# Designs tried in a protein design run: peptides against a protein of PDB entry 5JNO. Part 111

Target 1, 112 residues: chain A of PDB entry 5JNO
Amino acid sequence: MVAKFQPPPEYQLTAAELKQIVDQSLSGGDLACRLLVQLFPELFSDVDFSRGCSACGFAAKRKLESLHLQLIRNYVEVYYPSVKDTAVWQAECLPQLNDFFSRFWAQREMED

## One batch from the design tools (peptide; made by RFdiffusion4, then SolubleMPNN)

Design b1_p28_4_s3 (from b1_p28_4, 17 letters changed)
Fold by OpenDDE base, seed 5:
Structure b1_p28_4_s3 (fold): chain B 112 residues (1-112), chain A 28 residues (1-28)
Amino acid sequence: as target 1 above (112 residues)
Amino acid sequence: SAAELERRLQEALEEHRAQLLARRAALA
């Protein structure tokens, strides 16, 4: 038996906040990407950005970890229950998350 | 800056949306 995942306070969304993101989403995969941006903006900052920010002072990670993905999936499940099926999650949401994240950094590297 | 990051993220989401719509249209 697995205990219910409880997100840290900084990643806890209210029903209204989640609904707002859902209203902007075209699909479960799109919702996942929007949640990634909203919940973990620090994953999209580079070293220079982080060092230049007085509120940061650390190098951001450029990796999607299992905890990030689990939290996103839990929110997506609220409006897209089909992603409770791992096959659906891996077919629809994970590829979109990985592509979105990879393309973001690929574009940034080309601009440097 | 934070403002620049927010702009880039919004643009990335818009690009992703466009890709999804194109993919959906290609499969229809």
Scores: peptide ipSAE 0.548, ipTM 0.895, DockQ to the pose 0.883
Fold by OpenDDE base, seed 2:
Structure b1_p28_4_s3 (fold): chain B 112 residues (1-112), chain A 28 residues (1-28)
Amino acid sequence: as target 1 above (112 residues)
Amino acid sequence: SAAELERRLQEALEEHRAQLLARRAALA
């Protein structure tokens, strides 16, 4: 038996918090993007931002790692069980996550 | 700043929402 994935305490959402995000979401893919923003704001900070912010001196990698994606997927599955199917996850959620993340940094790059 | 980052993220989410709605409308 594989143990149910338990996120670290800092990434644990209550049912109420998750529902609030779901209520704002149009789809599983949209929910995934909103979860990305909520759970991992550090992925959207750059060196210049972190340097100017006393609260976030850590420069996180600009990558959506497997652990990030797994955690997001686990929450999405609560309201969109179809993403348990890897094909659905890769067709609906993963492309939206990647596009959202890439567009964010592409726009930032143009401003630099 | 943190406020600017949040603004950018919200704007990005809104743009994403608009794209999803456009996609949905095109498929309806």
Scores: peptide ipSAE 0.543, ipTM 0.894, DockQ to the pose 0.857
Fold by OpenDDE base, seed 3:
Structure b1_p28_4_s3 (fold): chain B 112 residues (1-112), chain A 28 residues (1-28)
Amino acid sequence: as target 1 above (112 residues)
Amino acid sequence: SAAELERRLQEALEEHRAQLLARRAALA
């Protein structure tokens, strides 16, 4: 049997915290985007404030990595078990995550 | 700033919500 995925402590959500986000969500894809914002705010900033060093000028990477996606999917599955099917995850959640993320940065670049 | 980032993210989520609702209406 494959071991169950466990999120790092800094990305561990309680049932109450997750439910709060779910209550604001319209779908599994929407939930995924909201989880992206809540779990990884550092992906949306030019400077990584989470590391506590604004003086060093560390820039955040603008990409969604496998670990980010896996962690989000794990939480989405709690309320939307259908995303356990990879086809559903790729058809509904991944496109919404990528579009949300890319549009955010595209708009920022246009504003200079 | 952190406050400005949060504002932008909330705005982005609202735009995403609107798109989802429009998509549902188009597929109905």
Scores: peptide ipSAE 0.538, ipTM 0.893, DockQ to the pose 0.851
Fold by OpenDDE base, seed 4:
Structure b1_p28_4_s3 (fold): chain B 112 residues (1-112), chain A 28 residues (1-28)
Amino acid sequence: as target 1 above (112 residues)
Amino acid sequence: SAAELERRLQEALEEHRAQLLARRAALA
């Protein structure tokens, strides 16, 4: 038997916390974007690690990784079971997540 | 700052909400 996915403690939401986010959401895709903001605020940080150490030369990538997406999908499925279908997930949630994330960084780069 | 980031994120979510509502209205 495959073990049920268990989020790391820092990404664990209670039923009440998830319900609160759901109540603010208009759709599964909207819920996904709200979960992205709540679960992974570090992905929106404007802190440049390389500025602290010129010798490091490391710049964090601004991207959504498979682990982020899988965790979000697991929570969305609680209230929108249809996203268990990969076609639905790819049509309704993934485009909204990618657009939301890319637009955030695109407009911030211009406003800075 | 953290407060500024949160403000920007909330604005982004509000813009996203507005877009969703407009999309639904166009399809109705």
Scores: peptide ipSAE 0.554, ipTM 0.898, DockQ to the pose 0.923

Design b1_p28_4_s4 (from b1_p28_4, 17 letters changed)
Fold by OpenDDE base, seed 4:
Order: structure tokens, then sequence, then C-alpha cells
Structure b1_p28_4_s4 (fold): chain B 112 residues (1-112), chain A 28 residues (1-28)
């Protein structure tokens, strides 16, 4: 069983909003990280989201799911078409996303 | 025009988002 994927409608980006984020970005990987924060702020909250079993209320650990990454990639491709190449996506964006996400929670664990 | 291009890109992204949501629902 897979948790229902529902990006918050309030964070669905228009072309104008996407352009604003792009203007603040230094690279495709940087853009990906900024999109991660904008699209999925719940992944950075202290409240775990439920996954797998709605009946038992299993609280899954914070993870970057394939659909999260795909949505981010779709936005990145608009201004960085090279990430349509999987090799480029895996070399330029995925490591930065994972490092950013990992560092965020590592720092939070030390500060809490 | 730039406005037309942005509108087209926005529509494409929305269609892809809907596709992702449909796939997620199918996997549930």
Amino acid sequence: as target 1 above (112 residues)
Amino acid sequence: SMAALEAALQQQLEEQRQQLLAEAELAA
C-alpha cells in the first residue's frame, strides 16, 4: 500500500512563481532544492506524515518519494532541459537534493 | 510571446501533475 500523493494546492506553482524561484537559483541543483522546500514544506516539519496504513496510523519517516522527485524534476526541466537526461538528473540534482534534505535533519537533531 | 509561452508551460506542468496524481491513486 502506497500513501496517497497530494501536493498542497497552495504550493502548486504557476509559471510566474516558477520563474521567480528560477531567478533566485544558481543552478539546476539549487533550483531543485528550492522547489523541494516550496512544494513540500511538510517534509521539513516536526510532524511525521502517515504512510502505508491509514488504519494503524503508521507514521513514516521523512523520505523523498519517487513522485516528489518526479514533480520537482518536471519543474526543473522547464528551465534546465538537460535534466531530461537521467544521467544529468542523477549527477546534478539528486545528490544535491539528498544532501540538502539529509543535512537539514541532521542539523535539527543536533539543535533539538 | 513570452506570455503565450509561459501559459503553455504552465498547462504542460498541470497535465503532468494530474498524471502523477492519477498514478499515485492507482497504486493505492
Scores: peptide ipSAE 0.162, ipTM 0.648, DockQ to the pose 0.021; fails the geometry check
Fold by OpenDDE base, seed 1:
Structure b1_p28_4_s4 (fold): chain B 112 residues (1-112), chain A 28 residues (1-28)
Amino acid sequence: as target 1 above (112 residues)
Amino acid sequence: SMAALEAALQQQLEEQRQQLLAEAELAA
């Protein structure tokens, strides 16, 4: 028998937790950025996770992958159903996510 | 495979989204 794949618990938000983030958000794009920080703090850390798991051989990259974006999109859709439309997602959320992430690391590089 | 795991994750996320929607509707 094969066990059903389960998302890591740190990526699971309750309705109450999501609502708290939404209450602090000004738009769908802003919500997306806040979710990015809350769900994936490892993408904003200098910690090398490659050494953290010798058994799985996982190498963390400071990159926004499709799964990161999909998880964020799924949460955003709860309060902004229009992002189900790819055109809306690409216009309202993706640019803000990419800009936020890129600017963060660009700033860090300049501080070094 | 990694692709299979990713697909399974996406399915779980969709199920969670549905649960969140249901909870939101009940709270409204």
Scores: peptide ipSAE 0.205, ipTM 0.712, DockQ to the pose 0.028
Fold by OpenDDE base, seed 3:
Formats: C-alpha cells, sequence, structure tokens
Structure b1_p28_4_s4 (fold): chain B 112 residues (1-112), chain A 28 residues (1-28)
C-alpha cells in the first residue's frame, strides 16, 4: 500500500514555548530536532491524530518534505540567525534532522 | 525586535501550514 501524504496538525509555538525549547537545546541542530518532534508529531506515530483518526488506524507518511524543513528552519533562525545561510543550514541542521528521523524509525523497526 | 520577529514568523508558519493542507487535499 502506498503511504498517503498527511499535513501537520494545527500547531504553532508561542513565544514562551519556543523559548523553553531553545533553553533546552544545546545547538541549532539540536533545536531543529526538538522542533521536528513538536511541530510534526504525526511523523513519529503510526496513526494520524491531526485528522482525528486516533482510532481509525490511518497511517502517516514517514518522510520529511521540503516544507516541513522550511517550517523548522523558520523557528531556528529566530535564535540562530546563522542558519539563514544555506550552507550553515545544510551543514549544521539538515544532517542532524535526517539522522534523528532515520534513527528513530530504524530503532522502531528493530524493536518490532 | 524579538517580539516583532516572532509575530512575523507565526504569520509565515500559518501560511506555509495552509500550503501543506492544500497539497494534501490535492493528493487525496
Amino acid sequence: as target 1 above (112 residues)
Amino acid sequence: SMAALEAALQQQLEEQRQQLLAEAELAA
């Protein structure tokens, strides 16, 4: 079966929430990973809760789209302006995001 | 300045989120 694309839930961080996440972050890359989990929880679950399908078993697509990454980058730029430079974003944040996301699902596969 | 940036960011994020929703609807 082909995985169907699912949009993120209606979730936006307040200034206070963003600051809290930043305070817990060790770097821009770490912040990016934390934002990934907060903004797009559906990418880390087997069921799409954003559409009210917590009981229907609708499976979310497990892929990071360019728009997902852009949303994360927007928040990271607030406290780490250096990521406005594409080279910095690609060197410091993208590898962290991809590794974190891939490792998560690899671990889940091993546990099943 | 930070407050202004955060406000602008929220607006941008909402617009981009709507784009994701639109793309999902087209793919459905």
Scores: peptide ipSAE 0.145, ipTM 0.638, DockQ to the pose 0.020
Fold by OpenDDE base, seed 2:
Structure b1_p28_4_s4 (fold): chain B 112 residues (1-112), chain A 28 residues (1-28)
Amino acid sequence: as target 1 above (112 residues)
Amino acid sequence: SMAALEAALQQQLEEQRQQLLAEAELAA
């Protein structure tokens, strides 16, 4: 039988937290990568969430899904309105997000 | 006001986060 789903802890950036991340960012693409780490730390975990919890059965996904990207984009748009243009988002932010995420896991594979 | 805009954005983001969690529940 499948255990009842237990979602990860609720997370939402405050205005102060977002401003802090923005102040540390050099560009829209850089901001996007920083938001990726802050909003979705579970995507960077070596440990499967379900491994230590038989009751939740939650399997950590190690891929960037559409809603992950949309949430990041919504925050980026606050300080970089140009990313409302899909062409700008695809040129300035998406490649950096994908490269950062891919490089992270490629490095982890080399450590094994 | 700026505060109102921030609140509206946060509400939208929360709704989208909930959709992500719902998808995870269906996949589990």
Scores: peptide ipSAE 0.147, ipTM 0.634, DockQ to the pose 0.021

Design b1_p28_5_s1 (from b1_p28_5, 16 letters changed)
Fold by OpenDDE base, seed 2:
Structure b1_p28_5_s1 (fold): chain B 112 residues (1-112), chain A 28 residues (1-28)
Amino acid sequence: as target 1 above (112 residues)
Amino acid sequence: SERERELERARERALAVLEEMQRELAEQ
């Protein structure tokens, strides 16, 4: 039996919070990207969070890790159950997440 | 705090990039 994924308390969204993000989203892929921004703002910042968040548990500050993706997928599934299918997740959400994340940091690199 | 302000600015920049990406997808 696969144990249910339990997000850390800092990444636990209420139904109201999730609905607010969904209301702003145009698709499952868009929702995934918005969840990325809302749940993991540290991935888009140069601020050093290592001092203040020893419990974050994420090694790479500028990389989408499996735990990030798993947590996002769990929330997306609430409103887009089709992403429970790995093929759908890989076709509809992962490309947008990767493209979005890459675009963000590519833009920042050009500004530096 | 400055850290919180930078975090918010990062969110705003990220959302701007996302909106641009979504516009491109809509135009396809």
Scores: peptide ipSAE 0.675, ipTM 0.939, DockQ to the pose 0.826
Fold by OpenDDE base, seed 5:
Structure b1_p28_5_s1 (fold): chain B 112 residues (1-112), chain A 28 residues (1-28)
Amino acid sequence: as target 1 above (112 residues)
Amino acid sequence: SERERELERARERALAVLEEMQRELAEQ
């Protein structure tokens, strides 16, 4: 038996919070990207939040980890149940997430 | 707080990139 995924408290969204993000989203892939921004803003910052905040369980790095992706997928599934199919997740959401994240840091490095 | 402001700025920059990407997808 695989234990049900439980996000850390700081990454738990209420139904109202999730709905607000969904209402701003154009698609499942767009929703995934918006969830990435809202849940993990530290991935888009050079600030080491873990140093100044004891509640932060990880050091901010420029990398999408499995826990990030799993959490995002779990929320996307609420409104787009088709992403429970791994093939759909890999076709509709993962490419957009990776492209978005890569574009962001490529742009930031060009500006610096 | 300063931390909150920094996070908000990061979100804004990220969303700007996302919007650009979505525009490109819409053109395809």
Scores: peptide ipSAE 0.675, ipTM 0.939, DockQ to the pose 0.824
Fold by OpenDDE base, seed 4:
Structure b1_p28_5_s1 (fold): chain B 112 residues (1-112), chain A 28 residues (1-28)
Amino acid sequence: as target 1 above (112 residues)
Amino acid sequence: SERERELERARERALAVLEEMQRELAEQ
């Protein structure tokens, strides 16, 4: 079996932090988007920020990578176990994540 | 720090977009 993913220290959330985000979330998809903002604010910034972990693979700018999505999914599963099913994850969370991320940068381009 | 403020501003902008998207979804 595949070992459970261990997030780098900079992407670890306490139970209290995760609960706070969950309390603000309307759905699993909404939770996923909020986690994206909380965990990876650098993806929403024009500024290049140094990473605490040079080996984690989170270096892409303006791009959602598999490791981002995997980490988000792991947290979403805590409160929405149904996303353990890949079909549910792809139907309920991925479309919202991609739409949200695309909308953000499309709007930013219009403001520049 | 300035870095932290920049990240916070990014979060705020992102959340505003998210809230708008969620309103649209709720209307469908």
Scores: peptide ipSAE 0.676, ipTM 0.939, DockQ to the pose 0.811
Fold by OpenDDE base, seed 3:
Structure b1_p28_5_s1 (fold): chain B 112 residues (1-112), chain A 28 residues (1-28)
Amino acid sequence: as target 1 above (112 residues)
Amino acid sequence: SERERELERARERALAVLEEMQRELAEQ
């Protein structure tokens, strides 16, 4: 039995906030990437945008951690229930998240 | 604040990369 994941308050999205992101999304994978940007902007910046969370482990600056992915998946499942299947999550969302994140920093390195 | 502006700029850059990636996926 897997315990229910509860995100820290600073990473809570209201239904309206989530819907706004969904409305811009083309797929579950796209939604996942958009959630990554909205929830963890510090992963896309050279500056420290820490929100003061010292207990959740969201301190990584340029690394996708398991807690990031778990939180994102929980929100994606609301509109794309198929990602509850781990195989679907790993086929449709994880590759896009990793590709997106890698592309971003590769581009940033080229610009600097 | 400047911090907030930098945050927003980062989001915009990230989304631009995402849009490009999605265009490539649409071609498959």
Scores: peptide ipSAE 0.675, ipTM 0.939, DockQ to the pose 0.790

Design b1_p28_5_s2 (from b1_p28_5, 13 letters changed)
Fold by OpenDDE base, seed 5:
Structure b1_p28_5_s2 (fold): chain B 112 residues (1-112), chain A 28 residues (1-28)
Amino acid sequence: as target 1 above (112 residues)
Amino acid sequence: SALEEELARARERALAVLEEMEAERAAA
């Protein structure tokens, strides 16, 4: 038996916070992208977070990892239960997430 | 803090890109 995914406290959204994001979203895929921005703004920044946290010394990576996607999917499922089906998640959400993330950094590369 | 402000700016830039993509999808 596998336990239900529980997000770390820093990534825990209240029902009201999640609803606010949902209200701004046009689809499940769009919701996924908005959740990405809300939960992981560090993925869209050039800052060295090791300067902000001497204890952890963490440097932000510009990469979508499995844990990020898993957390986002769990929130999306609340309002779009169909994404519990992996095929739906891969068809409706993952492409939009990847396209969005790629486009963002492609534009940033042109500006820098 | 400065870090919080930088993250806020990053979020704003990200949302701007997302909104552009949303508009493009709506027009297709």
Scores: peptide ipSAE 0.681, ipTM 0.941, DockQ to the pose 0.907
Fold by OpenDDE base, seed 2:
Formats: sequence, structure tokens, C-alpha cells
Structure b1_p28_5_s2 (fold): chain B 112 residues (1-112), chain A 28 residues (1-28)
Amino acid sequence: as target 1 above (112 residues)
Amino acid sequence: SALEEELARARERALAVLEEMEAERAAA
């Protein structure tokens, strides 16, 4: 048996918090993007967090990792059960996540 | 903290980009 996925404590959303994000979302893909921003703001920062946090010593990478995507998908499934189908997840959510993330950093690159 | 403020600014910038994309999709 595989244990049910449980997010780390720092990424645990209450029902009310998730509902608030859902209410602002236009689709499953849009919800995924909003969850990305809310859960992982460090992915949108230029700050070297390894220097900013002596306790963690971790520098956030500008990359969407499998764990990020898995966590987001689990929350999206609550309101959009169809994303349990990998084909739906890959067609509706992943492209929007990647486009959003890429566009963000492309703009930042032009401003630097 | 300074770190928290930086993260907050990052979120704001990210949301601004997302809202632009949402508007584009809505107009299409």
C-alpha cells in the first residue's frame, strides 16, 4: 500500500484558504497557477534564500520540480477531480503552469 | 522580516503577470 500524500506542514492549506483561491480562479489551470504563487513564492524571487536563512541554507531553484507539481495537483483535484486523469492534467494544467512560469522569468530577464 | 517582505513582493509581481494572462485568455 502507498500512503496518502501529505504535504509538508508549511504547505498545508485549510479548506477556507483553498476555497478563497478557488473563488479567484477561472479554471483548473488557472487554479494551478494561483496555487503555485501562494505555495511557492520563493520561485518568483531573485533573493538568495541560502543567505537569507542561516537555518535552511537552501537556494531556491528557478524550476518547477515534480514535488511542486504533485502538491499543486493534489489541491486542484479537490475542486477539479478530472485532473486525476494524467491526460487532463497534462492538457489543462501543466501547459498553463509552464507558460506562466516561463513568462514571468522572461519578463524579469528583460527588466534586468 | 525582510525575507517575508521580499516574498510578498514576489507574489505581487507574479500575480500581476498571471492576471495579464487571465485577461488574454478571457479575450480570446
Scores: peptide ipSAE 0.681, ipTM 0.941, DockQ to the pose 0.914
Fold by OpenDDE base, seed 4:
Order: C-alpha cells, then sequence, then structure tokens
Structure b1_p28_5_s2 (fold): chain B 112 residues (1-112), chain A 28 residues (1-28)
C-alpha cells in the first residue's frame, strides 16, 4: 500500500485558508490556478532562489512539476471531488493551469 | 524582507494575469 500524499508543512493550508481561496474561485480550474499562485509564488518570480543555497546550487526552473500538480489536485478535490477522475482533471484543470502559467511568462518575456 | 516583498509582487502580477483570463472567459 502506498502512503497517502502529505504536503510539506510550508504547503499545508488550513481549512480557513483553503475556503478563502475557494470563495474567490469561479470553477475547479480557476481554483487550481489560484492555488498555484498561493502555494508556489516562487514560480512567478525572477529571483534566483538558488543563489542563497551554498549546498545545492540548483537553479529554479519556470516549470510546473509533478509535485506541484499533485498537491494542487489534492486541494481541488476537497471542493470538486470529480477531479479524482483523471479524465476530469485533465479536461478541466490541467489545460487552465498550463494556459495560465504559459501566458504569464509569455507576457513577462515581452515586457522585459 | 526583500524576499517576502518579491514574492508578494510575484503573486500580485500572477493574480492580475489570472483575473484578465477570467474576464475573457466571462466575455466569451
Amino acid sequence: as target 1 above (112 residues)
Amino acid sequence: SALEEELARARERALAVLEEMEAERAAA
């Protein structure tokens, strides 16, 4: 049996915090995007977060990784249980996440 | 801190883009 996914402490939202985000969301896909912003603001920053890490030196990538998506999906499921179905997740949430993330960085690249 | 301020700015910019997309979907 595989253990249930448990988010790191820094990504653990309280019920109140999650509800606040839900109240601002228009749909499951929109909720996913808002969760992306709330949980991973570093993905929208130009700051080199690896500069302060003398131990690893790994550069942050402007990419949505599996762990990001898995964590977001877990929270979305709380209010939109249908996303437990992978087909629903792929049809309703993933396209919006990818479109949002891509549009953000496309605009940023044009502004600089 | 400088890091906290940068992250806050990042969130603001991200939310602005998201809200634009929300408006576009509503208008379609």
Scores: peptide ipSAE 0.680, ipTM 0.941, DockQ to the pose 0.889
Fold by OpenDDE base, seed 1:
Structure b1_p28_5_s2 (fold): chain B 112 residues (1-112), chain A 28 residues (1-28)
Amino acid sequence: as target 1 above (112 residues)
Amino acid sequence: SALEEELARARERALAVLEEMEAERAAA
């Protein structure tokens, strides 16, 4: 039996927190991008987190992994059930997430 | 902490880019 995906404790959002993000969002794709920033700020940082935390030894990579996307999709589905359809997720959310993430780092590389 | 401050700065920079993209989509 396949268990439902459960977010790790550090990536849990309350109903109030999620609603606040939704109220600031213009669309499902925009909501996905705002969730990316809220849940994974380390993906937008220049800091080597493996150096700052000897206990965990975690080193963040500058890429969107399947686990990140799955977690974001689960929250988006709460207010946009249509993204349960993979075709809708790939048409409405994934392109905006990839464009946002790529634009961010492309801009930062030009500003150094 | 220094780490918390860095993450806060990262969020601010990311949101600035996102708001620019939101404005572009709204104008289209």
Scores: peptide ipSAE 0.681, ipTM 0.941, DockQ to the pose 0.893

Design b1_p28_5_s3 (from b1_p28_5, 15 letters changed)
Fold by OpenDDE base, seed 5:
Structure b1_p28_5_s3 (fold): chain B 112 residues (1-112), chain A 28 residues (1-28)
Amino acid sequence: as target 1 above (112 residues)
Amino acid sequence: MEEQRRLEEARQRALEVLAEMEAERAAL
């Protein structure tokens, strides 16, 4: 048995905040991408910036980590329960997250 | 703070890329 995932305070969304993001989203995969941007803006910064949890020692760098993905998935599940199925998560959300993140940095590298 | 400003700018750039991808997907 795995303990229920509890996000650090800096990544805790209220129901109203989550609903606002959902209302802007076109799909579960799109919601996942919007959550990535809203929760982890440091992953899109040119500055060598890491946001860490003082309690667990985890630091977000310019790389998608398992903790990022798990947190996003937990929020997506609230409105798209089907992503509780790992096959659905891997087909509908995970590819969009990876494509979005990769495309962002590919464009940034071309601009430099 | 300067840091907060930079993060907001990064967020905006990310959302612009996302909007482009959304438009491309809608065109299919």
Scores: peptide ipSAE 0.664, ipTM 0.936, DockQ to the pose 0.878
Fold by OpenDDE base, seed 4:
Structure b1_p28_5_s3 (fold): chain B 112 residues (1-112), chain A 28 residues (1-28)
Amino acid sequence: as target 1 above (112 residues)
Amino acid sequence: MEEQRRLEEARQRALEVLAEMEAERAAL
């Protein structure tokens, strides 16, 4: 039996919290970006932050890692089941996530 | 408290960038 993915406690969203984010989202890709901001604010900060989950391996600042993306995808799938298809995930969500994240830090670099 | 404030400020800046991107997409 393959164990299903379970997010660490600090990355658990209630149904109400997830719904609120969904209600603010324009698309699956937009939802993914909003989830990124909600779940991982430390990736947008110049301040080092530890959430106490050593097993997660969230060590790379200013980088979207596989575990970040997996967590986001799991939540997006709740309202956009089509992203269970990897091709859909790669076409609809990943480009927006990468563009958003890159744009954020590109702008920050210009301000420093 | 200070660390939390900084994270919240970062979140707000991120959301501003996202809003700009959303507006750009809507205009296309």
Scores: peptide ipSAE 0.663, ipTM 0.936, DockQ to the pose 0.917
Fold by OpenDDE base, seed 3:
Structure b1_p28_5_s3 (fold): chain B 112 residues (1-112), chain A 28 residues (1-28)
Amino acid sequence: as target 1 above (112 residues)
Amino acid sequence: MEEQRRLEEARQRALEVLAEMEAERAAL
């Protein structure tokens, strides 16, 4: 058996909170992007601040870390169990996450 | 409070970008 992933307290969503995000989502990839925004708003901000869990992306700036992706994937799996297959995750969710994140900052770079 | 405001503004901008992408994907 494999140990179940547990998110840090600051990224713990209740079932109701997760469902609310799911209800707004059009697909597993879309859900992943919405989770990225809701869980890690600091990745879209120029504001510098500290978090209790430095390993959870505190030091990362404008970069999607493996821990971010793992945490998002675990939530996506609740409603889209097919993403447990790494091939599905890499084909459906990762490209959308990367495209979304890159597009956001590309636009910001042009505005700055 | 100022920090929270800026974070929410960033979140809103991100959601706007996402909405644009959603619209593009929906278009056939």
Scores: peptide ipSAE 0.663, ipTM 0.935, DockQ to the pose 0.886
Fold by OpenDDE base, seed 1:
Structure b1_p28_5_s3 (fold): chain B 112 residues (1-112), chain A 28 residues (1-28)
Amino acid sequence: as target 1 above (112 residues)
Amino acid sequence: MEEQRRLEEARQRALEVLAEMEAERAAL
């Protein structure tokens, strides 16, 4: 038996909060990106902030770590069950997440 | 308060980039 992934309290969303984000999303991949922004705003900040658990890697700067992705996927699955299939997750969500995150920082570097 | 403000600003900038990407996808 595999234990269900449980996010730390600071990254827990209520059903209402999640639904609000879903209602703003155009697709599963888009939802993933919106969740990234909502849950981990520190990853988009120029300043180092202490948020989450440093011991579990949530304090990482400018990196999408496995725990970030796992947490996002857990929420995406609620409304897009197809992402439970790893192939779907890798085809529909991961590319959008990576492209979004990379584009953000590339754009910021050009502006600075 | 300062930290929260900066985080919200970062969130807003991120959402702007996301909106651009959404628009590009919609145009295809």
Scores: peptide ipSAE 0.664, ipTM 0.936, DockQ to the pose 0.933

